# Ledger of designs, part 176: peptides against a protein of PDB entry 8YR4

Target 1, 309 residues: chain A of PDB entry 8YR4
Amino acid sequence: PRGSPALQLVVLICLGLMGLERALNVLVPIFYRNIVNLLTEKAPWNSLAWTVTSYVFLKFLQGGGTGSTGFVSNLRTFLWIRVQQFTSRRVELLIFSHLHELSLRWHLGRRTGEVLRIADRGTSSVTGLLSYLVFNVIPTLADIIIGIIYFSMFFNAWFGLIVFLCMSLYLTLTIVVTEWRTKFRRAMNTQENATRARAVDSLLNFETVKYYNAESYEVERYREAIIKYQGLEWKSSASLVLLNQTQNLVIGLGLLAGSLLCAYFVTEQKLQVGDYVLFGTYIIQLYMPLNWFGTYYRMIQTNFIDMEN

## One batch from the design tools (peptide; made by RFdiffusion4, then SolubleMPNN)

Design b2_p24_3_s1 (from b2_p24_3, 8 letters changed)
Fold by OpenDDE base, seed 1:
Structure b2_p24_3_s1 (fold): chain B 309 residues (1-309), chain A 24 residues (1-24)
Amino acid sequence: as target 1 above (309 residues)
Amino acid sequence: DSEELLEELLEKEEEERRALLESE
């Protein structure tokens, strides 16, 4: 971004964080291998516990392997909000200023396209949500139940309890934080609609705006409306980062507790090294679809709100 | 030309906004 040294520094930090994500993608498998080797060699508990703790910390930084929900990714996304807002505002103001130079015919054609697109977004959203509930939410809940039963029957009852507590806490916090976040999203959408209405009214009256040479005044009013919108957008986006980070923390704590307990039982020769690998793999597998659960709960809640209006 | 380029820019901004809303 030209003109803000602070935003340039944020871009450099985000690029550095992207480099760190690549390093984590290599380090996490290496530390996991090292745990398996230490378990196989029957290494002393202190060395094993340190390596497990270090692995879980690196996995917390990385997230679910896709890089989308790790601490580093969340920090990058959080820092990038201001860069995105600066770029978006610049593009929106360029578009708005250019639209005042365009013909009435283009404005009429675009209104028809926008109405069609709003209708298509509404229908696609409902169909997509129903498909998502059936194909992702229900199977994920089934996989959690199957996992709790499996770990309770084939492992010690403590493993089933850890998975149950971790997943129950995850789902509860996801719902609570999503309901809290919905207030910020509603406020953002209301301000977006008001900002859009102002832009449409200014463009419909473009002849009057040109007659009074008020183009600069309308651009400044639109800029102020965008700044108000971006203040609400930041709260919405920051609340999403908080949701993702809360989810990552809950899974990280579950992975830590379960991995330490598995490692302990392997050292006591009650479990095999393969059982440690199984637990870690299964928890990560359960986590991957759960990251989207907050998004879908929000989408369901939004569609109910959009049907009430 | 300028109208089509603006329409393409608006469609791209909306595809990016959809991709952001779908990635959320």
Scores: peptide ipSAE 0.000, ipTM 0.386, DockQ to the pose 0.166; fails the geometry check
Fold by OpenDDE base, seed 3:
Structure b2_p24_3_s1 (fold): chain B 309 residues (1-309), chain A 24 residues (1-24)
Amino acid sequence: as target 1 above (309 residues)
Amino acid sequence: DSEELLEELLEKEEEERRALLESE
């Protein structure tokens, strides 16, 4: 935002808070590892109590690992409201000025309410797309990269390879299954709109339907439309289950391979028991935001289609 | 609207996920 140094400072603070969230995503598992190691070694209560208190404080800052519930995330979201409002207003004014530059023939051909709805959809789509890209997609990809680097440097190259292969396969399958699912969802929405339109047309023509005693025929046609809709709805819901199970299997296989390898290195005394717990907790922490990646990908695609119209 | 639709979609996906976990 070029016009306000205060908003530029808020953007820099939000970027700093995003960096802090990435650091917390690494530090929280490390502190949890350290607690498990201190408990295993029967360390003195003072050292344990300090490490536990520090862990709980870091966990409060991080939140549940979803990236939405932590104090740092909430503070970032709160500070970003002013930046979003400034960006939204700027886009809205640009669209409004562009609409005023359009030919009188374009304005006479479209109802003012449709023009406003297009402007509102355009502003919402741009602002939403920007928010979801910056705050959900990019941070999640950054956490994966940081995780791969961390495991490669502090454990063994084999752990980094397992995480890389697991996350790459997870993302690829999520995209492919989401694109496949999007076809079923579009077909479902089209059939839903057709079913609603048929119900509205039948109700608007109620007098004509009653005059011809065609009520049973319209009810049967509506029933057939509902059955077709439910068949598409079932395919949409079943495709979601298939996505979730595919994701769970990929993470489960990655967790199994990495946990067995970690357990083996613990038996060889190359890693501590806390490192086994760190691996499991870190993989689960990476999985939590990735579960929503398919929803984010669909929303990005929808917003791109809405911007092209 | 888009945030509400996202929240409603997130709630619906969480409910569908809970219903699947409760059905197993």
Scores: peptide ipSAE 0.017, ipTM 0.556, DockQ to the pose 0.046
Fold by OpenDDE base, seed 4:
Structure b2_p24_3_s1 (fold): chain B 309 residues (1-309), chain A 24 residues (1-24)
Amino acid sequence: as target 1 above (309 residues)
Amino acid sequence: DSEELLEELLEKEEEERRALLESE
């Protein structure tokens, strides 16, 4: 935001909070590891109590597994409201000024309510796309990269490779299956609109339907349209289940391979029991944001198509 | 689940936006 130094400071604070979230995503598993190791070693109560207190404080800052309930995430979201409002208002004013520059012939061909709805969709699509890119996609990719670096440096290179292969396969399959699903969803929405249009046309022509005693024919035609819709709905829903199961299988295989490898290194005394717990905790923590990645990718595609029109 | 929950949230946000537009 060029016009307000206060909003520029808020953006810098939000970027700093995003950096803190990334640090917390590494520190929380490390402190949990340290607690497990201290418990295993029967360490003195003073060291254990400090580590537990520090872990609970870091976990409060991070929040639950989604991060959305964390103090840092909530503070970031709260501070970002003013930046989003400024951006939205700027986009709305740009769209509104552009609408006033359009020819009278364009305005006479469209209802004012339709023009406003296009403006509101355009504003929502731009602000939504920017928010999803900056606060969901980029942070998730950063957490994956940080995770690969962390496991490659502090564990064996094999752990970094497992995380890399698991996350790369997960992202690739998520994109490919989401693009495949988009065809079924578009077909479903088209058939829903066609089914609604048939119902409206039949009800608007009620007198004609009564005159010809065609009620049973219109009901049967509507039933056939519903059955066709439900067949497309089933394909959409079944394709979502297939996406979720494919994602779950990829993460499950990565977790299995890494957990077995970690357990093996613990038995060889190359890693501690806490390192096994760290790996499992960190992979599950990476998985939670990734579950939303398919949804964010779909939303980005929808918003991008809505901005091009 | 997460995609269905966000479709339901987006549908609710579209319904709230339609209800706001119908109330004006």
Scores: peptide ipSAE 0.014, ipTM 0.506, DockQ to the pose 0.039
Fold by OpenDDE base, seed 5:
Structure b2_p24_3_s1 (fold): chain B 309 residues (1-309), chain A 24 residues (1-24)
Amino acid sequence: as target 1 above (309 residues)
Amino acid sequence: DSEELLEELLEKEEEERRALLESE
């Protein structure tokens, strides 16, 4: 926001907090590894207690691994409320000004409610797109890159390669299956609107339907429309399950390959038992935000299409 | 589950947005 230096400072603080969250995502698994190694070595209580206390403090700052419940994320979200409100109002005023600049012929052809809906749609699409890009997509990609670098530098290069291949395959399959699924969702939404329109038309013409005793005929037509809708709904829902299962399979195969390789290196005394726990914990931690990636991708596409209209 | 919940929230927001559209 160019107009307020105070809001620019808040944006910089939020970006700094996002960087701190990325550092916590690396440090929390490391401290957990260190606890497991200290327990295995039967280290003195003072060293163990200090490491456990430090881990719990870092975990409080990070939150439950979803990123949404940590103190740093909550502080970021709280500070961002003012920035989002400023951006929303600016977009609303730009859309409203643009609507007033449009030709009288455009306004005469549309209801006032339809115009307000287009304005609200445009505002929500732009603000939603920006929020999802800045707070969900970019951080997730950053965590993947940081993970690959971490495993490549502190583990054998093979672990960095497994994470890279797993995440690249996951993202590619997520995009491809989401684009395929979007066709079924569009077909479902069009059939839903057609089914609802038939129900509304039948209810508005209730007197005519009753006069002709056509109630059974309208119920049967509505049943046929519901059956067609449910056939498309099943395809949409089944395609979602297929997406989730494909994602789970890719992560499961990556976790299996990396865990077996880690276990092998622990048996050869090249890695510690804590490194096995670190790898599994870190992969699961990367998986949690990635489950939303298909939905974020679809939302970005929908918001982009809604902004062009 | 998480995609389903956000999809249900998006569908509910689209459905509320459609219901607002049809109520006008």
Scores: peptide ipSAE 0.016, ipTM 0.522, DockQ to the pose 0.044

Design b2_p24_3_s2 (from b2_p24_3, 12 letters changed)
Fold by OpenDDE base, seed 2:
Structure b2_p24_3_s2 (fold): chain B 309 residues (1-309), chain A 24 residues (1-24)
Amino acid sequence: as target 1 above (309 residues)
Amino acid sequence: ESELRKLLEELKEEEERRKLLESE
């Protein structure tokens, strides 16, 4: 935001908090590893208690897996409210000024309610797209890259390769299946709008329908439209289940391959028991934001299409 | 006419928002 140094400082603080979230995503699994190693070595209670307390504190800051958003994420979201409001208001004022510059013929041809809805969709699409790119997509990609680097440097190169192949395959399949699914969702939404338009037109023309005693005909026509909608809804829902199951299978195979390899290296005394727990914990932690990646990608595509119109 | 269409549009936006919120 070029006009407010206070909002620029808030943006910099939010970027710093995003960097802290990335650091926590590495530190939390490391501290959990250390707890397991200290338990295996039968370390003194004072060292164990300090490490456990530090882990719980880091887990409170991170969130994720506790069913709640982390303190750092909540603080970032809270600080970002003012930046989002400023951006939204600026886009809304730009759209409103542009609407006033449009020809009288354009305004006479459109209802004021439709014009306001276009403005609200435009503001929501721009602000939504920016928020999802900055706070969900970019951080998730950064966490994957950090994870690959971490496993390549601190584990055997084979672990880095497994994580790379698993995450690359997961992302590729998520994109491909989401693009394929978007076709079914568009068809569903088009048929939903058509079914709703028929219901509205029938109810608005209620007097005419009553005059011609056509109530049974309109009900049957509405039933046919619902059946056609439900056939498309089923395809959309089934395609979502297929996406989720494909994602689960890829993560399951990556977790299996890496866990077996880690267990083998623990038996060969090349890795500690804590390293096995680290690998499993870190893969599950990378999976959590990725599970929503398909939803975010779809939302970005929808918002991009709504901005192009 | 205009009020029923508005109410139906608001209900759809609220259902789309609910479906978005239930998917988050």
Scores: peptide ipSAE 0.007, ipTM 0.403, DockQ to the pose 0.114; fails the geometry check
Fold by OpenDDE base, seed 4:
Structure b2_p24_3_s2 (fold): chain B 309 residues (1-309), chain A 24 residues (1-24)
Amino acid sequence: as target 1 above (309 residues)
Amino acid sequence: ESELRKLLEELKEEEERRKLLESE
């Protein structure tokens, strides 16, 4: 934010906290591995107690795997409120100033409420898009890259390859299926608006409908519109289930392949039992933010379309 | 007529807001 050194410092702190979240995403599985290895080796209580205490502290900072519940994420979100408010207000004032520069003919042709609704949607879309890109998309991609590097360096290159292939396939299928689903959602929304418009028109013309005794005809037309809507709603909902199932299948296959490979290397004494637990924990941890990626991509796409209009 | 349209628009906006909140 230009002009407020305090808000610039808050942005830098938020970026630092984002870096800390990425570090925690690597450290938490490592400490959990170390606990399992120490338990397997029957290590002295002092070493075990220190490692467990450190793990619990790191897990408190990270949260329950949904990054939103961790202390660091909550602190980041709290600090970001002021930056978001500053950005929103700046965009809103820019839109408002631009609206005042528009011709009187443009204002006379539009309802003030519609203009304000467009301005509010525009502000929300820009601020939402920026927050989504910076706090969800970029961090998730960073976590994937860090995961690939970590598994390639500290495990066999095959683990890095499995994670790379799994995540690349997951992202690609998520994009492709989400774009395919967008057609069904648009058709559903169009039919919903048409069904609503028909109901409104019938109710506004109630006296005319009653005069012609056309109530049964209007009810049947409304029923047909509902059935058509429900057919599109079913396609939208079924396509969401298909997306989720496809995502689960890709992650399940990646988890299966990596878990079998890890179990094999543990049997060959090349890896420890804790490394098996680490792999499973880390893959599940990468999956949690990725599950929302389809929703994020759709919101980004909607917000871009709303900004171009 | 105008009040009923306004009420239906308000209900529409509330339902859109609810759908937005349920999607978050």
Scores: peptide ipSAE 0.008, ipTM 0.394, DockQ to the pose 0.051
Fold by OpenDDE base, seed 5:
Structure b2_p24_3_s2 (fold): chain B 309 residues (1-309), chain A 24 residues (1-24)
Amino acid sequence: as target 1 above (309 residues)
Amino acid sequence: ESELRKLLEELKEEEERRKLLESE
């Protein structure tokens, strides 16, 4: 934000809080592992109580695994409201000034409501895209990289490789299936608009339809349009289920491979029981933000198309 | 999660529907 040192400081604080969230995402599973190991070893109550208290405090800062409900995330979101409002207002004023610089001939050819809607869509798309990139995509990619580094350094290179292959396959399949699904969704939306236009035209021409006793014909045409829409809706919904199931299978295979390898190393006394719990907890924690990645990729694609129009 | 994703996709589909309806 150029022109407000206070907002620049808020951005720096928000970036610092994002770094703290990344540290918490590593520390929370470690402290949970330590609790399980201390319980297994029947450690003294004082050591256990301090570790549990520290874990609960870190978990309060992190939140319930979604990352969005933690104290640090809530504080970041609260501080970011002013930055978002400043950015939105700046984009709105820039679009509005640009619209006023356009020729009268351009304005006479378009309805004022359509022009305002294009401006509002443009502002929402830019602000949404920027917020999305900064707060969801970049942190998720950072958490994956941190996870790979952590497992490679503190466990074994095999765990880092499993996480790398699982996340790479997950991201690739998510992109490919989302691009494939976008075609069905566009076809569904086009058919929905055509079905709605037919219903509106039939209702606007109700007197003419009644005069010709064509009510049964219009109902049958509307039924055919609905059946065609439902066929496309089913493909869209089935493609979503396929995406979710594909994502679940990739995470399930990664969890299976890593859990079996952890269990084997625990039996060989190379890892402790807490390390098995850490791996499972950390993989599930990485999965939660990634589950939204397909929806988010589609948001980016839609917002880019809406900015080009 | 799947329900919340479905709800967010439905909300986004409703917002895209609203945006498409506002486009007419």
Scores: peptide ipSAE 0.022, ipTM 0.547, DockQ to the pose 0.050; fails the geometry check
Fold by OpenDDE base, seed 3:
Structure b2_p24_3_s2 (fold): chain B 309 residues (1-309), chain A 24 residues (1-24)
Amino acid sequence: as target 1 above (309 residues)
Amino acid sequence: ESELRKLLEELKEEEERRKLLESE
């Protein structure tokens, strides 16, 4: 934001924190490797205790696991609230100004409440999309690239190739299956809106329905609409399970191939036992934000559809 | 009319929020 040096500083701090998160994503597996190697070598307690304490501190900064956000991520999210509010307000004012520049015929043809709702959904969608792209998509792609470089340099080119092929296949299948799912979601949303409209119209005209004794007919028509909706909802939900399972299979195959190769190199004494644990931990760590990527790519597509509407 | 639409929108937002929370 050009108008506030304080907000520019907050953006720079948030970018610095994003860089720190990338460094933590490399350091945490390395420290965990070092603990396993020190335990295997039966190293003195003082060296082990210091490495464990350092690992726990780094893990607190990183966060990790399903549903746990790290201190650095929470601090970034907290600092970003002011930047998001400034951006949201700026987009809202631009849309509002543009609406006032539109012809009187456009305003007379649309209900003011519908226009304001479209504007509010539009602002929320744009600001949410931008925040998502900057804080989830770009960092995840950066972590994959850093992971490929790290494994290629410190292990062997074969590990870098396995990670590259696994992540490329994962991303490609995620995009393809998500585009396929978007058709089912659009059909579901259209049928949901039609079912809701019928329920609202029937309830608003309840006197007319009662006058004609058409209550049973309206209930049956609503039941048919619900059954049709549930059939589309099932397809949407089943397609999500299929996406998640396909993603899990790709990561499982990558983890299997890389773990077998790592175990082989450990048996040949080219790698340590800690390096096997590092590989498994790092791959699982790369998978975690990618699972969210599939969820949020769906939010992007939904928000894009909602902006077209 | 407006109140019933508002109630149905609030119920939908709550259900979408619940589905989001169950997916986390």
Scores: peptide ipSAE 0.007, ipTM 0.415, DockQ to the pose 0.119; fails the geometry check

Design b2_p24_3_s3 (from b2_p24_3, 9 letters changed)
Fold by OpenDDE base, seed 2:
Structure b2_p24_3_s3 (fold): chain B 309 residues (1-309), chain A 24 residues (1-24)
Amino acid sequence: as target 1 above (309 residues)
Amino acid sequence: SLLEELEEKLEKEREERRELLESE
């Protein structure tokens, strides 16, 4: 935001907190590895207790898997509220000024409620798109890259390759299946709007329907519209289950291949027991934000389409 | 219920349409 140095500082703090989240995503699995290794070596209680306490503190900062959002993510979200409000207000004022500059003929031809709804959709779409790109998509891609680099440097190159192939396949299938699902969702939304419009028209014209004793006909027509909607809704919902199951299968295969390879290297005394736990923990940690990636990608596509109209 | 959500959506659309008709 060019007009407020205070908001620029808040943006820089939020970017710093995002960097801290990336560091925590590497450190938390490392500390968990260290706990398992110290337990295996029967290390002294003082060293173990310090490492466990440090792990729990880092896990509190990170969140993820504790059923709550992490402290760092909550602090970032809290600080970002003012930046989001400033951006939203700026977009709203730009849309409002543009609407007032439009010709009198455009204002006379459009109902004021429709104009306000376009303004609200426009502001929501722009602010939503930016928020999802900056806080969800970019960080998730960064975590994947950091994960590949980490496993390639600190493990055998084969682990880096497994993570790379698993995550690349996961992302590719998520995009392809989400694009395929978008067709079913658009058809569902179009039929929902048509079904709603029929219900509204029938109920607004209830006097005419009653005058012609056409109540049974309108109910049957509405029933047919609902059945058609439910057929499209089922396709949308079934396609979501297929996406989730495909994602689960890819992660399961990656976890299986990597876990077997890690177990083999532990038996050959090339890796420690903690390294096995690290691999499993890190893959599951990478999966958590990726599970929502398909939803974020769809929201980005919807918001982009709503901005083009 | 789905009926209550439909009634609430319909009432909201009637209110929006009434406000729109009262603004003309």
Scores: peptide ipSAE 0.000, ipTM 0.313, DockQ to the pose 0.031
Fold by OpenDDE base, seed 4:
Structure b2_p24_3_s3 (fold): chain B 309 residues (1-309), chain A 24 residues (1-24)
Amino acid sequence: as target 1 above (309 residues)
Amino acid sequence: SLLEELEEKLEKEREERRELLESE
């Protein structure tokens, strides 16, 4: 933010915390591996206790794998509130200033409530888009890249390849199926608005409907509109289930392939038992933020459409 | 109920229309 050195420092701290979250995403599985290996080797209690204590502390910083519950993520979110407010206010003032520069003819042709709604949508869309890009999309992509590098360097190149193929396929299918689903969602929303408009029109004209004894006809028309809406809702919901199941299948296949390969290498004494646990833990940890990627992509797409309008 | 949700939507639309009419 230009003009406030305090907010610039907060942004730098938030970026540092984001870097720390990425480091924790690597360290937590490593420490968990080390615990399993120390338990397998029957290591002395002092070494085990130190490693367990360190793991629990790192896990507290990271949180429950959703990231949102971790101390570092909560601290980042807390510090970012002031930056978000500054950005929102700046965008709102820019939109407001631009609205005042528009011709009187433009203002006379539009209701003040519509203009304010456009301004509010614009502010929300820009601020939302920036937040999603910086705090969800970029970190998730970074975690995938870090994961590929980690598995390629510290495991066999085959593990890095499995993670790469799994994540690439996951992202590609998520985008393709989400774009396909957007058609059903748009159709559903259009039919919802049409069904609402019919109900409102029928109720506003209640006296006329009653005068003509057309109540049964209006109820039947409303029923037909509901049935049509429910048919579109079913397609939207079924397409969501299909997306989730496709995502689950891709991750499941990646987990299966990698787990079998890891088990094989453990049997050949090339890897330790802890490395098997690490792989499974790390893949599941990568999956958790990716599960939301389809939602983020859809929100980004909606916000872009709302900014272009 | 679906009726209450419809009434609440109608009341909101009436309020939005009233605010729009009072601003004219």
Scores: peptide ipSAE 0.000, ipTM 0.308, DockQ to the pose 0.031
Fold by OpenDDE base, seed 1:
Structure b2_p24_3_s3 (fold): chain B 309 residues (1-309), chain A 24 residues (1-24)
Amino acid sequence: as target 1 above (309 residues)
Amino acid sequence: SLLEELEEKLEKEREERRELLESE
């Protein structure tokens, strides 16, 4: 963004974080290989525990296999909110100013098409949510139950307990934080509708605005409404980052506890090196659909809010 | 994450639809 050195610095930091994500994508597999080698060589517990802890820390920074929910990604997304808001506000003000230069007849013809398109988005979103509930939520809950049973029967009961506690805590925190986030989203949507209504009323009164040369006044009122909206949008987006980071922490703690316990049992020759690989892979596989669960629970709540307004 | 990508895609699709609504 030209004109704000602070936002330029944020962009540079975000680019640096993107570079760090790429480095983590290489380092995480290397550390995982090193754990497997140390387990195979029957290395001392202190070296093994340090390498496992370092791996889980790097995995916490990276996040899931796509990198989209890692600490570094969440930090990048959080910092990027202000850059996005600056760009969006600039575009919206340019559009609004340009629409005040265009003819009223052109605007009235498009408004009917926009209302139809908003209605079509609502119906498509509801259908997409129902499909997601059936094809992702129910299977994910089944996979969690199957996983708890599998680890309880074929591993030690302690592994089943760790998975149960981790997944139960993950789901509970996802619901609680999402319900908390819904308040910010409702406030954001209400202010968005008020900002749109103001823009529409200004454009419908175009002839009056031109007669009084009030174009600059209407642009400033619209700017103030956008700033108020962006204050609520920031709370909504920051609450999303907080949800993703909370989810990442819960999975990270479960992965740490389970990986240390698995490594300990491999050192005692109760489990094989392959069992360590199985546990790590299975936990990551359970995490990927659960990340979507938090996503669509948010979308369901959004669509209910958008239908209530 | 994928909701952020979907919200970013929906926002980008809102922006592309705003740009399409500016270009028509």
Scores: peptide ipSAE 0.016, ipTM 0.507, DockQ to the pose 0.025; fails the geometry check
Fold by OpenDDE base, seed 5:
Structure b2_p24_3_s3 (fold): chain B 309 residues (1-309), chain A 24 residues (1-24)
Amino acid sequence: as target 1 above (309 residues)
Amino acid sequence: SLLEELEEKLEKEREERRELLESE
């Protein structure tokens, strides 16, 4: 944000809070592991009580694993409101000034409502894209990289490899299936608009339809359009289920492979029982933000298409 | 489920924005 030192400081504080969230994402599973190990070893109550209290405090700062409900995330979101408003207003004023610089002929050919719609869609798309990239994509990629490094350094290299392969396969399949699904969604939206246009045209011409007793014919045409729409809707919905199931299978296979390997190393006394719990907790924690990645990739792609039009 | 809820919210917001724009 050029022109406000106060907003620049808020951005720096938000970046610092994002770094703190990344540290919490590593520390919370470690403290949970330590609790399980201390319980297994029947450690003294004083050591256990301090570790539990520290874990609960860190978990309060992190939140419920979604990252969005933690104190640090809430503070970041609260501070970012002013930055978002400044960015939104700047983009809106840029679009508005650009629209006023356009020829009168461009404005006369479009309804004022359509021009405002394009401006509002453009502003929302740009602001949404920027917020999404900064707060969801970059942090998620950072958490994956931190996870790979952590498991490679503090566990065996095999765990880092499992996380790397699982996340790489997850991201690749999410992109490929989302691109495939986008074709069905576009076809559905086109057929929906055509079905709605037929209904509107029939209702606007209701006097003519009534004069020719064509009501049954228009209802049948509308039914055929609905059936065609529902066939495309089913493909869109089924493709979403396929995406979710594919994602679930990849995470499930990663969890299975890593959990079996952890269990094996616990039986060989190379790892403790807490390390098994850590791996499972950490993989599930990585899965939560990744579950949104497909939707967000599609939002990015749609917003780019809406900006080019 | 969460992806579906966000898609449904995004579709509803798009539909509400479409309805608002078709009503003008």
Scores: peptide ipSAE 0.017, ipTM 0.534, DockQ to the pose 0.044

